Peptides against a protein of PDB entry 5D63. Designs and how they scored, part 212

Target 1, 292 residues: chain A of PDB entry 5D63
Amino acid sequence: SLRRGIYHIENAGVPSAIDLKDGSSSDGTPIVGWQFTPDTINWHQLWLAEPIPNVADTFTLCNLFSGTYMDLYNGSSEAGTAVNGWQGTAFTTNPHQLWTIKKSSDGTSYKIQNYGSKTFVDLVNGDSSDGAKIAGWTGTWDEGNPHQKWYFNRMSVSSAEAQAAIARNPHIHGTYRGYILDGEYLVLPNATFTQIWKDSGLPGSKWREQIYDCDDFAIAMKAAVGKWGADSWKANGFAIFCGVMLGVNKAGDAAHAYNFTLTKDHADIVFFEPQNGGYLNDIGYDSYMAFY

## One batch from the design tools (peptide; made by RFdiffusion4, then SolubleMPNN)

Design b2_p28_4_s2 (from b2_p28_4, 12 letters changed)
Fold by OpenDDE base, seed 5:
Structure b2_p28_4_s2 (fold): chain B 292 residues (1-292), chain A 28 residues (1-28)
Amino acid sequence: as target 1 above (292 residues)
Amino acid sequence: SAPKMDDEKTATSLSGTVAPTPLNSESL
């Protein structure tokens, strides 16, 4: 089954993603095919999939940027019915906004079926142009039509997945205690994470003994990421991944506070030094505490 | 300036209610 999470949703036939046009929060805003840039944030093309309790393989799809939901216009079963952004809630009973999402016959891509109409999300004519129509269309689960097949590229991790990535890292102290602050985390590309760091003013901040030292830098970075998240996205029910760690050196005579994020594959953590903006696989400390 | 080492810090759990997601603790 598809997990709760944030996805970039890409057509299986052409290099086009499901895009909420202009990221507009207006009811009836077209959802369209649009080009994307790999390893970037793709602002209007991120969707939070929220599983509906007690309804197998069924989700709402919230646009991360607008906070609106994928909606089949009037729930019509007619081929070519518009798919739009519309106001909604994560656990709505409105069948226009309920999507059954299961693997296609190829075992890699998904099909997205409207719960009410039983039609499928279709990139009309497989058009790869920016602004290409996405519509509800007749189909079957076993049909191989690439216009109705979508790759779900996971852009987030659960707290459990983050925990598992930390547990695999060799730079964790035997006394480690983690504190999970949120349930689901958008994982940023390093370029975006670095830009937030630059915009925070931390590159110009002066280290001062005890009054503005390693912990102040690490907490200021986390606060900057949290603010960036709040200012950038209208959807709720997720956070932006930015951890804080406290670590001790191998000699046990010095400690440090630093940040961490996840690698691109979400399998590992990478350390971030907020005093210089460096990414490191080994920061020279073993973590005895984290919050994230 | 170059990064500096500091004295060992003590981990403290958050108290109270944080909405909407409850705080969880983990150990390895």
Scores: peptide ipSAE 0.016, ipTM 0.524, DockQ to the pose 0.060
Fold by OpenDDE base, seed 4:
Structure b2_p28_4_s2 (fold): chain B 292 residues (1-292), chain A 28 residues (1-28)
Amino acid sequence: as target 1 above (292 residues)
Amino acid sequence: SAPKMDDEKTATSLSGTVAPTPLNSESL
């Protein structure tokens, strides 16, 4: 089954993603096809899929930017019914906002069926233009129509996936203790992570012995990412990935505090030095503590 | 400039560092 998480949802036929027009939080805002840039945030095109307890393969889809939900207008089963952003809740009983999401016949893409109407999310005519209509349309699970097939590109990790990435890293001390702060994390591209670092004022911050040293820089970076998350997104139920580590050098005679994030494939961590904005596979320390 | 280390020289702590309350924790 599809896991809880944040997804970029891309059409299987054309290079178009499911976009909430202008990221608007207004009820009835059109959901449309729009172009996207790989390895970027794609602000209006991120969707938090929340699985409904005891309803197999069924989710709400919250737009990360607007905090509104994918909604089939009036729950109509008519082909061409508008799919819009609408106010809602993650565990709603409103069938207009409940989506059964399962693998298509190709085994790679998904189909998105409205729970009530049994119609499918359709990129009308497979139109690749920006602002192309997305609608509910008649279909079947076995039909090969690419207008109703979607790739779910995972943009987040669970705390368990983050834990597993840390556990695979060779720069973890035998005394390591990790502390999980959240359940699901949006993983930022390094360019975005670096921009947050720049905007935090840390590049201009002066290192001062004990009063503003490595731990202050590392915690200030995490605070900046947390604030950026709160200021940027209206959806709830996720965090922005930014870890803090405490590490000791191989000689055991020096300690350091630093940040870390996940690699693009979410399989590994990369260390981030908040004092200079550098990304490193080896920061010269083995982590004995992390929180993230 | 190159990053500066803390004055702490231990494998178990770093001075001035405070962590928030976790939802969960693990050891490796």
Scores: peptide ipSAE 0.024, ipTM 0.587, DockQ to the pose 0.069
Fold by OpenDDE base, seed 2:
Structure b2_p28_4_s2 (fold): chain B 292 residues (1-292), chain A 28 residues (1-28)
Amino acid sequence: as target 1 above (292 residues)
Amino acid sequence: SAPKMDDEKTATSLSGTVAPTPLNSESL
C-alpha cells in the first residue's frame, strides 16, 4: 500500500507532474500537468498523502504549497470533470476529496481513483505541455493506459525511516539517545539546504569561544530551516528535515555540535558542518545525542 | 578565512540505544 508521505506525482507516459496552477489557494484552482526539474523542490507539485483510517488504500492529497486539497469538481462521474484545488481537511468525509490510490497492473505506477465517482485522475490526451488538463475520467484498475498511471516519488521520510538511517551510520556512539520531534519530514536537496545556510547569515558569523561556538551554529541552522519551512509552505502535518547532533571524538576527550541531513536515497545520513557549509560522511565524532 | 572549528570536553554522556526516544512537539 502507499505510505503516508509527501510525493512528487509524475505521469507514467510523459515527463509531466501533477501541478497546482500558480500554487494558488483559491477554491477551484486548476490542477494541471506541468514540466519539472529532477532533484529540485518543484514547489507547486508536492502532495501530502494522508491515509484515511479504516478506509483501505484511501487518502486525501494536500498540496504542500497552497494547503488546499485535490478535489473532483462536484464529485461528478462525467469524463472530463475538472480536478481542482479546494479547501479541505486531512480526514474529510467529503468523497470529492477522497482518493483510492493503488498499484496499476504494471506493479510500479499507481492509479488515482475518486472514492465517490469511481473515475480516475487522467492526463487528458497524455498532453506533455505546461498547463495540460487533468480530469476525472472513466477507467478500470487493470487498464494499461499511461494517461491514468502515475509514479509516486517519495520526497519525505517518516521518523522511523530517519531513525533507521541513523542506526545504519557507523559514527554513532554507544550512549546515543535520539529525540524525534515530528512524524514526517520533507528531505531537501543539498543545494536547497546550502541556500538556506547561506541566507541565514551563518557564513558571515564569527566563531567566539563559548558565546557563539559549535552549538550556536548548529542550533542557528536548525532554526533557519524551521523558519524557511514555515515561510514556504501552507500545509501542516510535516516538518523539514534538519537534525542537530552532539558528538564525541574517538579519544573521548572532545565534543562537537553539528547538523545532519539525509542522502538522496534516504538510506543514510550525511553530516553538515554549519561553520563552513561542508558535507561530510565522517565529521570525526560519534553522536551521543540527536534531535530532529 | 575559515572560522575556528570548535571541539570541547564532553561533560555528559546520555544513556540509550540506537532507537530514539520519541518527543513529539505536540505532546509538549
Scores: peptide ipSAE 0.018, ipTM 0.516, DockQ to the pose 0.072
Fold by OpenDDE base, seed 3:
Structure b2_p28_4_s2 (fold): chain B 292 residues (1-292), chain A 28 residues (1-28)
Amino acid sequence: as target 1 above (292 residues)
Amino acid sequence: SAPKMDDEKTATSLSGTVAPTPLNSESL
């Protein structure tokens, strides 16, 4: 079963992703195939999949950027029916915005079926060009047609997955206490995380004993990421991953406050030093407290 | 400049790793 989360949705046949054209929040905005850049934030190509309670394998798909939902125009079962962005809600009963998402015959990709029409999201003619039509099309769950097969690359983690990544890290103190703030977190590429750090003004901030020291830097970074999230995305029901840790050194004679994020595979954490913008696998401290 | 170390803030006594506690929505 597909989990709740944020996905980059890529065609199984060609290097094209499901894109909300221009990230527009207007009703009827075309959803199209578009090229993407690996290991970047593909702004118009991120989709929050919200599972519908008591409806097996069925989701709404909210465009993260626009806050609008994937919608089959008039719920038509006609092949070639437009798939667009449209206003909606995460738990809508509108069958135009309900998508049954299950594994394809290859066991790796998914098919996206409209709940009402039973047609599938199709990259028309497998066109790899930017702006290629995505439409509802007749199909079956078992057919091998790559035009209707999609990889769901998860761009987020649950709080439980983040907790598990922390628990695997060797730099956790025996007195560790973690506090989970949110349920689902968009994990940023380091380049984006670093850009937020730069834009926060922290690179120009002066360390001052007690009055603006390690904790101030770490909290300022978390605040900057939170603000960036609020300013960048119109969808709700997720956070941007940026943790704060308090740690003690091996000698037990010094403490530090720092940030952390997740590795690309979401399996581990990496420490971030907000005083210099460095990423480290070992920051020289064992965390006794985190919130994220 | 390299990060500076600060004074040890109150690490509670070594009683072992306690499972993370989620905050409730009312405390957020």
Scores: peptide ipSAE 0.015, ipTM 0.517, DockQ to the pose 0.050

Design b2_p28_4_s3 (from b2_p28_4, 10 letters changed)
Fold by OpenDDE base, seed 4:
Structure b2_p28_4_s3 (fold): chain B 292 residues (1-292), chain A 28 residues (1-28)
Amino acid sequence: as target 1 above (292 residues)
Amino acid sequence: AAPAMLNEEEATSLSGTVASTPLNWASL
């Protein structure tokens, strides 16, 4: 089954993603096909899939930017029914906002079926143009029509996945203690993470013995990421991934505080030095504590 | 790039620490 998480949802036939037009929070805002840039945030094209308890393979889809939900207009089963952003809640009983999401016949893509109408999310005519209509359309689970097949590119990790990534890293001290702060984390591209770092003023901050040293830099970076998340997204129920680590050198005579994020494939962590904005696979310290 | 600075007091505090698995903050 599809896991809870944030997804970029890409058409299987053309390079178009499910986009909430202008990221608007207004009820009835069109959901459209739009071009995307790989390995970027794609602001209006991120969807939090929340699984409905006791309803197999069924989710709400919350637009991360607007905080509104994917909604089949009037729940109509008519082909060509608009799919829009609409006010909702993660665990709604409104069948207009409930989507059964399962693998297509190709085993790679998904189909998105409205729970009530049993119609499928369709990129009408496979139109690759920006603003192309996305609608509910008749279909079957086994149909090969690429207009109704979607790749779910996972843009987030669960706390368990983050924990597993940390556990695989060779630069973890034998005394390591980790503290999980949230349940699901949007993983930022390094370019975005670096931009947050720049905008925080940390590049201009001066190291000062004890009063503004490594821990202050690391905490300031985490605070900057947290604020950026709060200011950027209207959806709830996720955090932005930015870890803090305390580490000790191999000699055991020096410690450092630093940040970390996840690699693009979410399989590993990469260390981030908030004093210089550097990304490192080895920061020269083994982490004995982390929170993220 | 400016060199990273150290907090030596944290290094000394590691002596005698026992490893633990990651904990959920909400479980504290």
Scores: peptide ipSAE 0.020, ipTM 0.592, DockQ to the pose 0.078
Fold by OpenDDE base, seed 1:
Structure b2_p28_4_s3 (fold): chain B 292 residues (1-292), chain A 28 residues (1-28)
Amino acid sequence: as target 1 above (292 residues)
Amino acid sequence: AAPAMLNEEEATSLSGTVASTPLNWASL
């Protein structure tokens, strides 16, 4: 089953993603096929899938950028019915905005069926051009048509997945206490994470004994990421992943405060030094406390 | 230029077993 999370949704037939045109929050904004750049944020192409309680495999899809929802125009079952962004809520009862998402017959891709109309999200004619029509179209769950098959590339982690990644890391102290602040986290590409760090002013910040030292740098980075999240996205119900750690060195005579994020595969953590913007697999400390 | 030394402080480690404490994120 599809988990709650943020997804980049890619067509199984052509290198096209489900895009909310211009990231517009206006009702009736077209959802279209658009090219994407691997290992980037793909701003208008991120969708928060919120599972509907007690309705099997059924979700709302909130565009992360606009805060609007994937909507089948008038809930029509007619082939070629527009799929648009429209105002909504995560737990709506409006069948125009309810999507049953299940594995296709190939076991890798998903199909996206409108709950009301029973039509499927279709990249019309498999058109790979930017702005290609996405529409509701007749289909079946077992049909092999790639126009209606979508890969769900997960761009977020749950707090449990983050916890598991931390637990696998060899640089965790035996006295470790982790504090989970949120439920779901958008994991940023390192390029985006580094850009936030640059824009925060931290690269120009002067280290000063006690008054602006390692903890201030680490907290300032987390605050910068939090602010970037709030300023960048209109959707709610997720956070941006940026952890703070306190660690002790192997000798037990020094401590440090630093950041961490997740690797691209979300399986591991990587340490981030906010004083220099470096990514490290080993920062020279074992974490005894984290919050994220 | 000598690489700027990163800040290091005296270790003040928490005691106890490895644990993770989730906050009620829905109430934040």
Scores: peptide ipSAE 0.015, ipTM 0.574, DockQ to the pose 0.047; fails the geometry check
Fold by OpenDDE base, seed 2:
Structure b2_p28_4_s3 (fold): chain B 292 residues (1-292), chain A 28 residues (1-28)
Amino acid sequence: as target 1 above (292 residues)
Amino acid sequence: AAPAMLNEEEATSLSGTVASTPLNWASL
């Protein structure tokens, strides 16, 4: 089954993603096909899938940028019915905003069926142009039509997945304690993470003994990422991944505070030095404490 | 400087146990 998380949703036939036009929060804003850039944020094209308790394979889809939900207009079963952004809630009972999402017959892509109408989200005519119509359309689960098949590329991790990535890292001290602050985390590309670091003013900050040293840099980076998240997205129920670690060197005679994020495949962590903006697989310390 | 450990519960090994304590940010 599809897991709770943030997804970039890409058509299986053409290089087009499900896009909320202009990221608008207005009711009735068209959802359209749009081009995307791999390994970037794709601002209007991120969707939080929230599973409905006790309803198998059924979700709401919240646009991360607008905070509005994918909505089949009037729940109509007519082919060509508009799919729009509309105000809603994560656990709504409104069948216009409930989507059954299951694997297609190819076992890799998904189909997105409206719970009420039983029609499917369709990239009309497989049009790869920006602003191409996405609509509810008649279909079946076993059809091979790529207009109704979607790849769900996971852009987030659960706290459990982040914990597992930390547990696999060789630079963890035997006295390690981790603290989980949130449940689901958007994982940023390193380019975006670095841009937040630059915009924070940390590159111009001077190290000063005790009064502005390693812990101040690491906490300032965490705060900058948190603020960037709050200022960038209208959806709730997720955080932006940025960890803080305290570590000790192999000799046990020096300690350091630093940041960490996840690798592109979300399987491992990478250390980030907030004093210079460097990414390292080995920062020279073993972590005895983390919060993220 | 030598690390100062949090004066909380005993640290757990990542091997075979859940090392992370869930703390809701709203409760901090």
Scores: peptide ipSAE 0.010, ipTM 0.534, DockQ to the pose 0.040; fails the geometry check
Fold by OpenDDE base, seed 3:
Structure b2_p28_4_s3 (fold): chain B 292 residues (1-292), chain A 28 residues (1-28)
Amino acid sequence: as target 1 above (292 residues)
Amino acid sequence: AAPAMLNEEEATSLSGTVASTPLNWASL
């Protein structure tokens, strides 16, 4: 079963992703095939999949950027029916915005079926060009047509997955207390995380004993990421991953405050030093407290 | 070793074992 999360949705046949044209929040904005750049934030191509309670394998798909939902125009079962962005809610009963998402016959990709019409999201003619039509089309769950097969690349982690990544890290103190603040987290590429750090003004901030030191830098970074999230995305129900840690050194005679994020595969954490913008696998401290 | 320019403070030790406390994120 597909988990709740944020996904980049890529065609199984061609290097094209499901894109909300111009990231527009207008009702009826076309959803199209578009090229993407790996290991980047593809702004208009991120979708929050919210599972519908008591409806097996069925989701709404909220565009992260626009806050609008994937919508089959008039719920029509006609082949070639437009798929658009439209205003909605995560737990809508509107069958135009309900999508049954299950594994395809290849066991790796998914098919996206409209709950009402039973037609499938189709990259028309497998067109790899930017702006290629995405439409509802007749199909079956078992057919091998790559026009209707999609890879769901997960761009987020649950709080439980983040907790598991922390628990695997060797730089955790025996007295550790973690505090989980949110349920689902968009994990940023390091380049984006670094850009937020730069834009926060922290690179120019002066360290001052006690009055603006390690904890101030670490909290300022978390605040900057939180603000960036609020300013960048119109969808709700997720956070941007940026942790704060307090750690003690191996000698037990010094403590430090720092940040952390997740690795690309979401399996591990990497430490981030907000005083210099460095990423480290070992920051020289074992964490006794984190919140994220 | 951390760079000499990084701040180091007196360590505050917590009692107990490794634990995580989830917050009610839906009410935040």
Scores: peptide ipSAE 0.013, ipTM 0.568, DockQ to the pose 0.056

Design b2_p28_4_s4 (from b2_p28_4, 12 letters changed)
Fold by OpenDDE base, seed 1:
Parts: C-alpha cells; sequence; structure tokens
Structure b2_p28_4_s4 (fold): chain B 292 residues (1-292), chain A 28 residues (1-28)
C-alpha cells in the first residue's frame, strides 16, 4: 500500500509530472502534465497523500504549494473530464477528491482512480508537452496503458524512517537520546537547504563566546528552515526536515551543536555545520542528543 | 550527564549552490 507522504508523481510513459498550473489556489485551476527537474523541489508538483481511515488504498492528494486538492470536475465519469485543484480537507467525504491509488499491473507504477467515478487519472494522449491535459478517463486496473500509470517518488520521510537513518550512522554516541517533533518531513535538496541557510543571515553572523555560539547557530538554522516551510507551502500536516544535534568529540574534551539532514535516498543522515554551511559525513562529534 | 559544551569558532563560509529554478509551472 502507498504510505502517507509527499510525492512527486511522474508519468510512466513520458517525462512529465502532475503539475498544478502556476501553483494557484483558485478553484478549478488545471492540473496538467509538465516537465520537471530531477533533484529539485519542483514547487507545483508536490502532493501530500493522506490515507483515508477505513477506506482501503484511498487518499486525498493535497498540492503542497497551493494547499488545494486534486479534484475530478463534478465527479463526472465522462472520459476527458478535467482534473483540477480545488479547496478541500485531508479527510473529506467528497468523492470528487477521493483517489484510490494502487499498483498497476507492472508492479512499479501506480494507477490513480477516482473513488466515485471509477475513472483514472490520464495524461491525455501521453502528451509530454508542458500544460498537457490531465483528465479522468475510463480504464481498468490491469491494463498496461502508460497514460494512466504513474510513479510515486517519495519526497518525504516519516519520523520512524528518520530515526532509522540516525540509527545507521556511526557518529552516534552510546548515550544518544532523540526527540521527534513531527510525523512527516519534506526532505530538501541540499541546494535549497543551503539557500535557506544563506537567506537566514547565518553566513554573516558573528560567533561570540556563550552569547551566540554553536548552539545559537544550530537553533537559528532550524528556525530558518521552519520559517521557510511556513512561508513557502500552504499545505499542512508535514514539516521540513532539519535536525539539531549535540555531540561530543572522541577525546571527550569538546562538545558541539550542529544540524543534520537526510541524504537524497533518505537512507542516511548528513551533518550540516551552520557556522560555515558545510555538509559533512563526519563532523568530528558523536551525537548524544537530537531533536528534529 | 551530558558533556559540557566547548563550542567551535565560526569557520569561513563555504560557497553554496543556489537552488535550481524548477522547469515546471513555477514562475521563471
Amino acid sequence: as target 1 above (292 residues)
Amino acid sequence: SAPKMDDEKTATTLSGTVASTPLNSASL
């Protein structure tokens, strides 16, 4: 079954993603096929899939940027019915906004069926052009039509997955205690994480003994990421991944406060030094405390 | 008990990469 999470949803036949046009929050905003850039945020192409309790394999799809939901216009079963962004809620009962998402016959891609109409999200004619029509279309679960097959690339991690990544890292102290703050985290590309760091003013901040030292830098980075998240996205129910760690060196005679994020594959953590903007596999400290 | 913190000094800022502009429907 598909997990709750944030997904980039890519067509299985052509290099197009499901895009909310202009990221607009207006009701009836077209959802279209659009090109994407690998290893970037793809602002208008991120969707929070929220599983509906007690309804098997059924979700709402909230556009992360607009905070609106994928909506089949009038719930019509007619082939070619528009799929649009529309105001909604994560646990709506509106069948226009309920999507059954299950594996296709190829076992890798998914099909997205409207719960009410039983039609499928279709990249009309497999058109790879920007702004290509996405519509509800007749189909079956078992057919191989690539116009109705979608890869769900997960762009977020659960707190449990983050904890597992930390547990695999060799730079964790035996006394480690982690404190989880949220349930689901958008994992940023390093370029975006670095840009937030730059925009925070931390690159120009002066280290001052006790009054603005390593812990202040680390907390300021986390606060900057949190603020960026709040300012950038209209959807709720997720956080932006940015951890704080306290660590001790191998000699046991120095301690440091620093940040961390996840690697692209979400399998490992990478340390981030907020004093210089460096990414490190080894920061020279073993973490005895983290919160994220 | 947790170790006492002996903080590192500010290091030279490393050159960072800016985020690439998405080629999707986001404004260029």
Scores: peptide ipSAE 0.029, ipTM 0.440, DockQ to the pose 0.183
Fold by OpenDDE base, seed 5:
Structure b2_p28_4_s4 (fold): chain B 292 residues (1-292), chain A 28 residues (1-28)
Amino acid sequence: as target 1 above (292 residues)
Amino acid sequence: SAPKMDDEKTATTLSGTVASTPLNSASL
């Protein structure tokens, strides 16, 4: 089954993603096919899938940027019915905004069926152009039509997945304690993470003994990422991944505070030094505490 | 630039100190 999380949703037939046009929060904003850039944020093309309790394989899809929901216009079962962004809630009972999402017959892509109408999200004519119509269309679960097949690329991790990535890292102290602050985390590309670091003013911050040292830098980075998240996205129910660690060196005679994020595949952590903006696989310390 | 020094990090409970790491004398 599809897990709760943030997804980039790409057509199986052409290099087009499900895009909320202009990221607009207005009711009735068209959802369209649009080009995307791999390994970037793709701002208008991120969707939070929230599973509906006790309704098998059924979700709301919240656009991360606009905070609006994927909506089948009037819940119509007519082929060619518009799919738009519309105001809603994560656990709505409105069948216009409820989507059953299951694997297609190919076992890799998904189909997105409206719960009420039983029609499928369709990239009309498989059009790869920017602004191509996405609509509800008749179909079946077993049909191989790529216009109705979508890859769900996970852009977030659960707190449990983050914990598992930490647990696999060799630079964790035997006394490690982790403190989880949120449930689901958007994982940023390093370029975006670095830009947040630059915009925070940390590159110009002076290290000062005790009064503004390693822990101040690490906490300031986490605060900057948190603020960036709040300022960038209108959807709720997720955080931006940025951890803080306290570590001790191998000799046990030095300590440090630093940040960490996840690798692109979400399988591992990478350390981030907020004093210089460096990414390191080994920061020279073993973490005995993290919060993220 | 490399970090110059890091201050002492200490873990405490209601019963007192349970772990402490000293100032870092090494730069990264």
Scores: peptide ipSAE 0.033, ipTM 0.604, DockQ to the pose 0.047
Fold by OpenDDE base, seed 4:
Structure b2_p28_4_s4 (fold): chain B 292 residues (1-292), chain A 28 residues (1-28)
Amino acid sequence: as target 1 above (292 residues)
Amino acid sequence: SAPKMDDEKTATTLSGTVASTPLNSASL
């Protein structure tokens, strides 16, 4: 089954993603096909899939940017019914906003069926143009029509997945203690993470003994990412991944505080030095504490 | 620029004792 998480949802037939037009929070805002740039945030194209308790394979889809939900207009089963953003809640009972999401016949892509109407989210005519209509359309689970097949590219990790990535890293001290702050984390591209770092003013910050040293830099980066998250997204129920670590060198005679994020594949962590904006696979320290 | 380290990073127990840390304060 699809896991709770943030997804970039890409058509299986053409290089188009499910986009909430202009990221608008207005009820009835069209959801459309739109081009995307790989390895970027794709602001209007991120969807939080929240599983409905006791309803198999059924979710709400919250647009991360607008905080509105994917909604089948009037829940109509008519082919060509608009799919729009609409106000809602993660655990709504409104069938217009409930989506059964299961693997397609190809075993890789998913189909998105409206729970009420039993119609499928369809990129009308497989149109690859920006602003192409996405609609509810008749279909079956087993048909191969790429207009109704979607790749769910996971853009987030659970706290458990983050913990597992940390546990695989060779630069973790045997005394390590981790403190998980949230449940689900949007993982940023390094370019975005670096931009937040730049915008924080940290590149121009002066290191000062004790009063503004490595921990202040690391905490300031964490705070900057948190603020960026709050200022950028209207959806709730997720955080932005940015960890803080305390580490000790191999000799045990030096300590450091630094940040970390996840690699693109979410399998590993990468260290980030907030004093210089560097990404490192080895920062020269073994972490004995993290919070993230 | 080269990052600067911190010599004050330590772990403590609730009793105020130093927890098992690899840090050697004498070498800092």
Scores: peptide ipSAE 0.029, ipTM 0.574, DockQ to the pose 0.051
Fold by OpenDDE base, seed 2:
Structure b2_p28_4_s4 (fold): chain B 292 residues (1-292), chain A 28 residues (1-28)
Amino acid sequence: as target 1 above (292 residues)
Amino acid sequence: SAPKMDDEKTATTLSGTVASTPLNSASL
């Protein structure tokens, strides 16, 4: 089954993603096909899939940027019915905003069926142009039509997945204690993470003994990421991944505070030095404490 | 530039790799 998470939803036939036009929060804003850039945020093309309790394979889809939900206009079963952004809630009972999402017959892509109408989200004519119509359309689960098949590229991790990535890392101390702050985390590309670091003013900050040292840099980076998240996204129920670690060297005679994020495949962590903006696989310390 | 460390940052923790339960965001 599809897990709760943030997804970039890409058509199986053409290089087009499900896009909320202009990221607008207005009711009735068209959802359209649009080009995307790999390994970037794709601002208007991120969707939080929230599973409905006790309803198998059924979700709401919240646009991260607008905070609005994927909505089949009037829940109509007519082919060509508009799919729009509309105000809603994560656990709505409105069948216009409930989507059954299951594997297609190819076993890799998904189909997105409206719970009420039983029609499918369709990239009309498989049009790869920016602004191409996405609509509800008649279909079946076993059809091979790529207009109704979607790859769900997961852009987030659960706290459990982050914990598992940390546990696999060789630079974790035997006395490690982790503190989980949130449930689901958008994982940023390093370019975005670095830009937040630059915009925080940390590159111009002066290290000062005790009064503004390694922990102040690491906490300031986490605060900058938190603020960036709050300022950038209207959806709730997720955080932006940025960890803080305290570590000790192999000799046990020196300590450091630093940040960490996840690798692109979400399988491992990478250390980030907030004093210089460097990414490292080995920072020279074993973490005995983290919060993220 | 080379980062600077702080030796006074060390603390005693629980043995092993352990995570706490997630915090309720409404209590933060």
Scores: peptide ipSAE 0.030, ipTM 0.591, DockQ to the pose 0.065

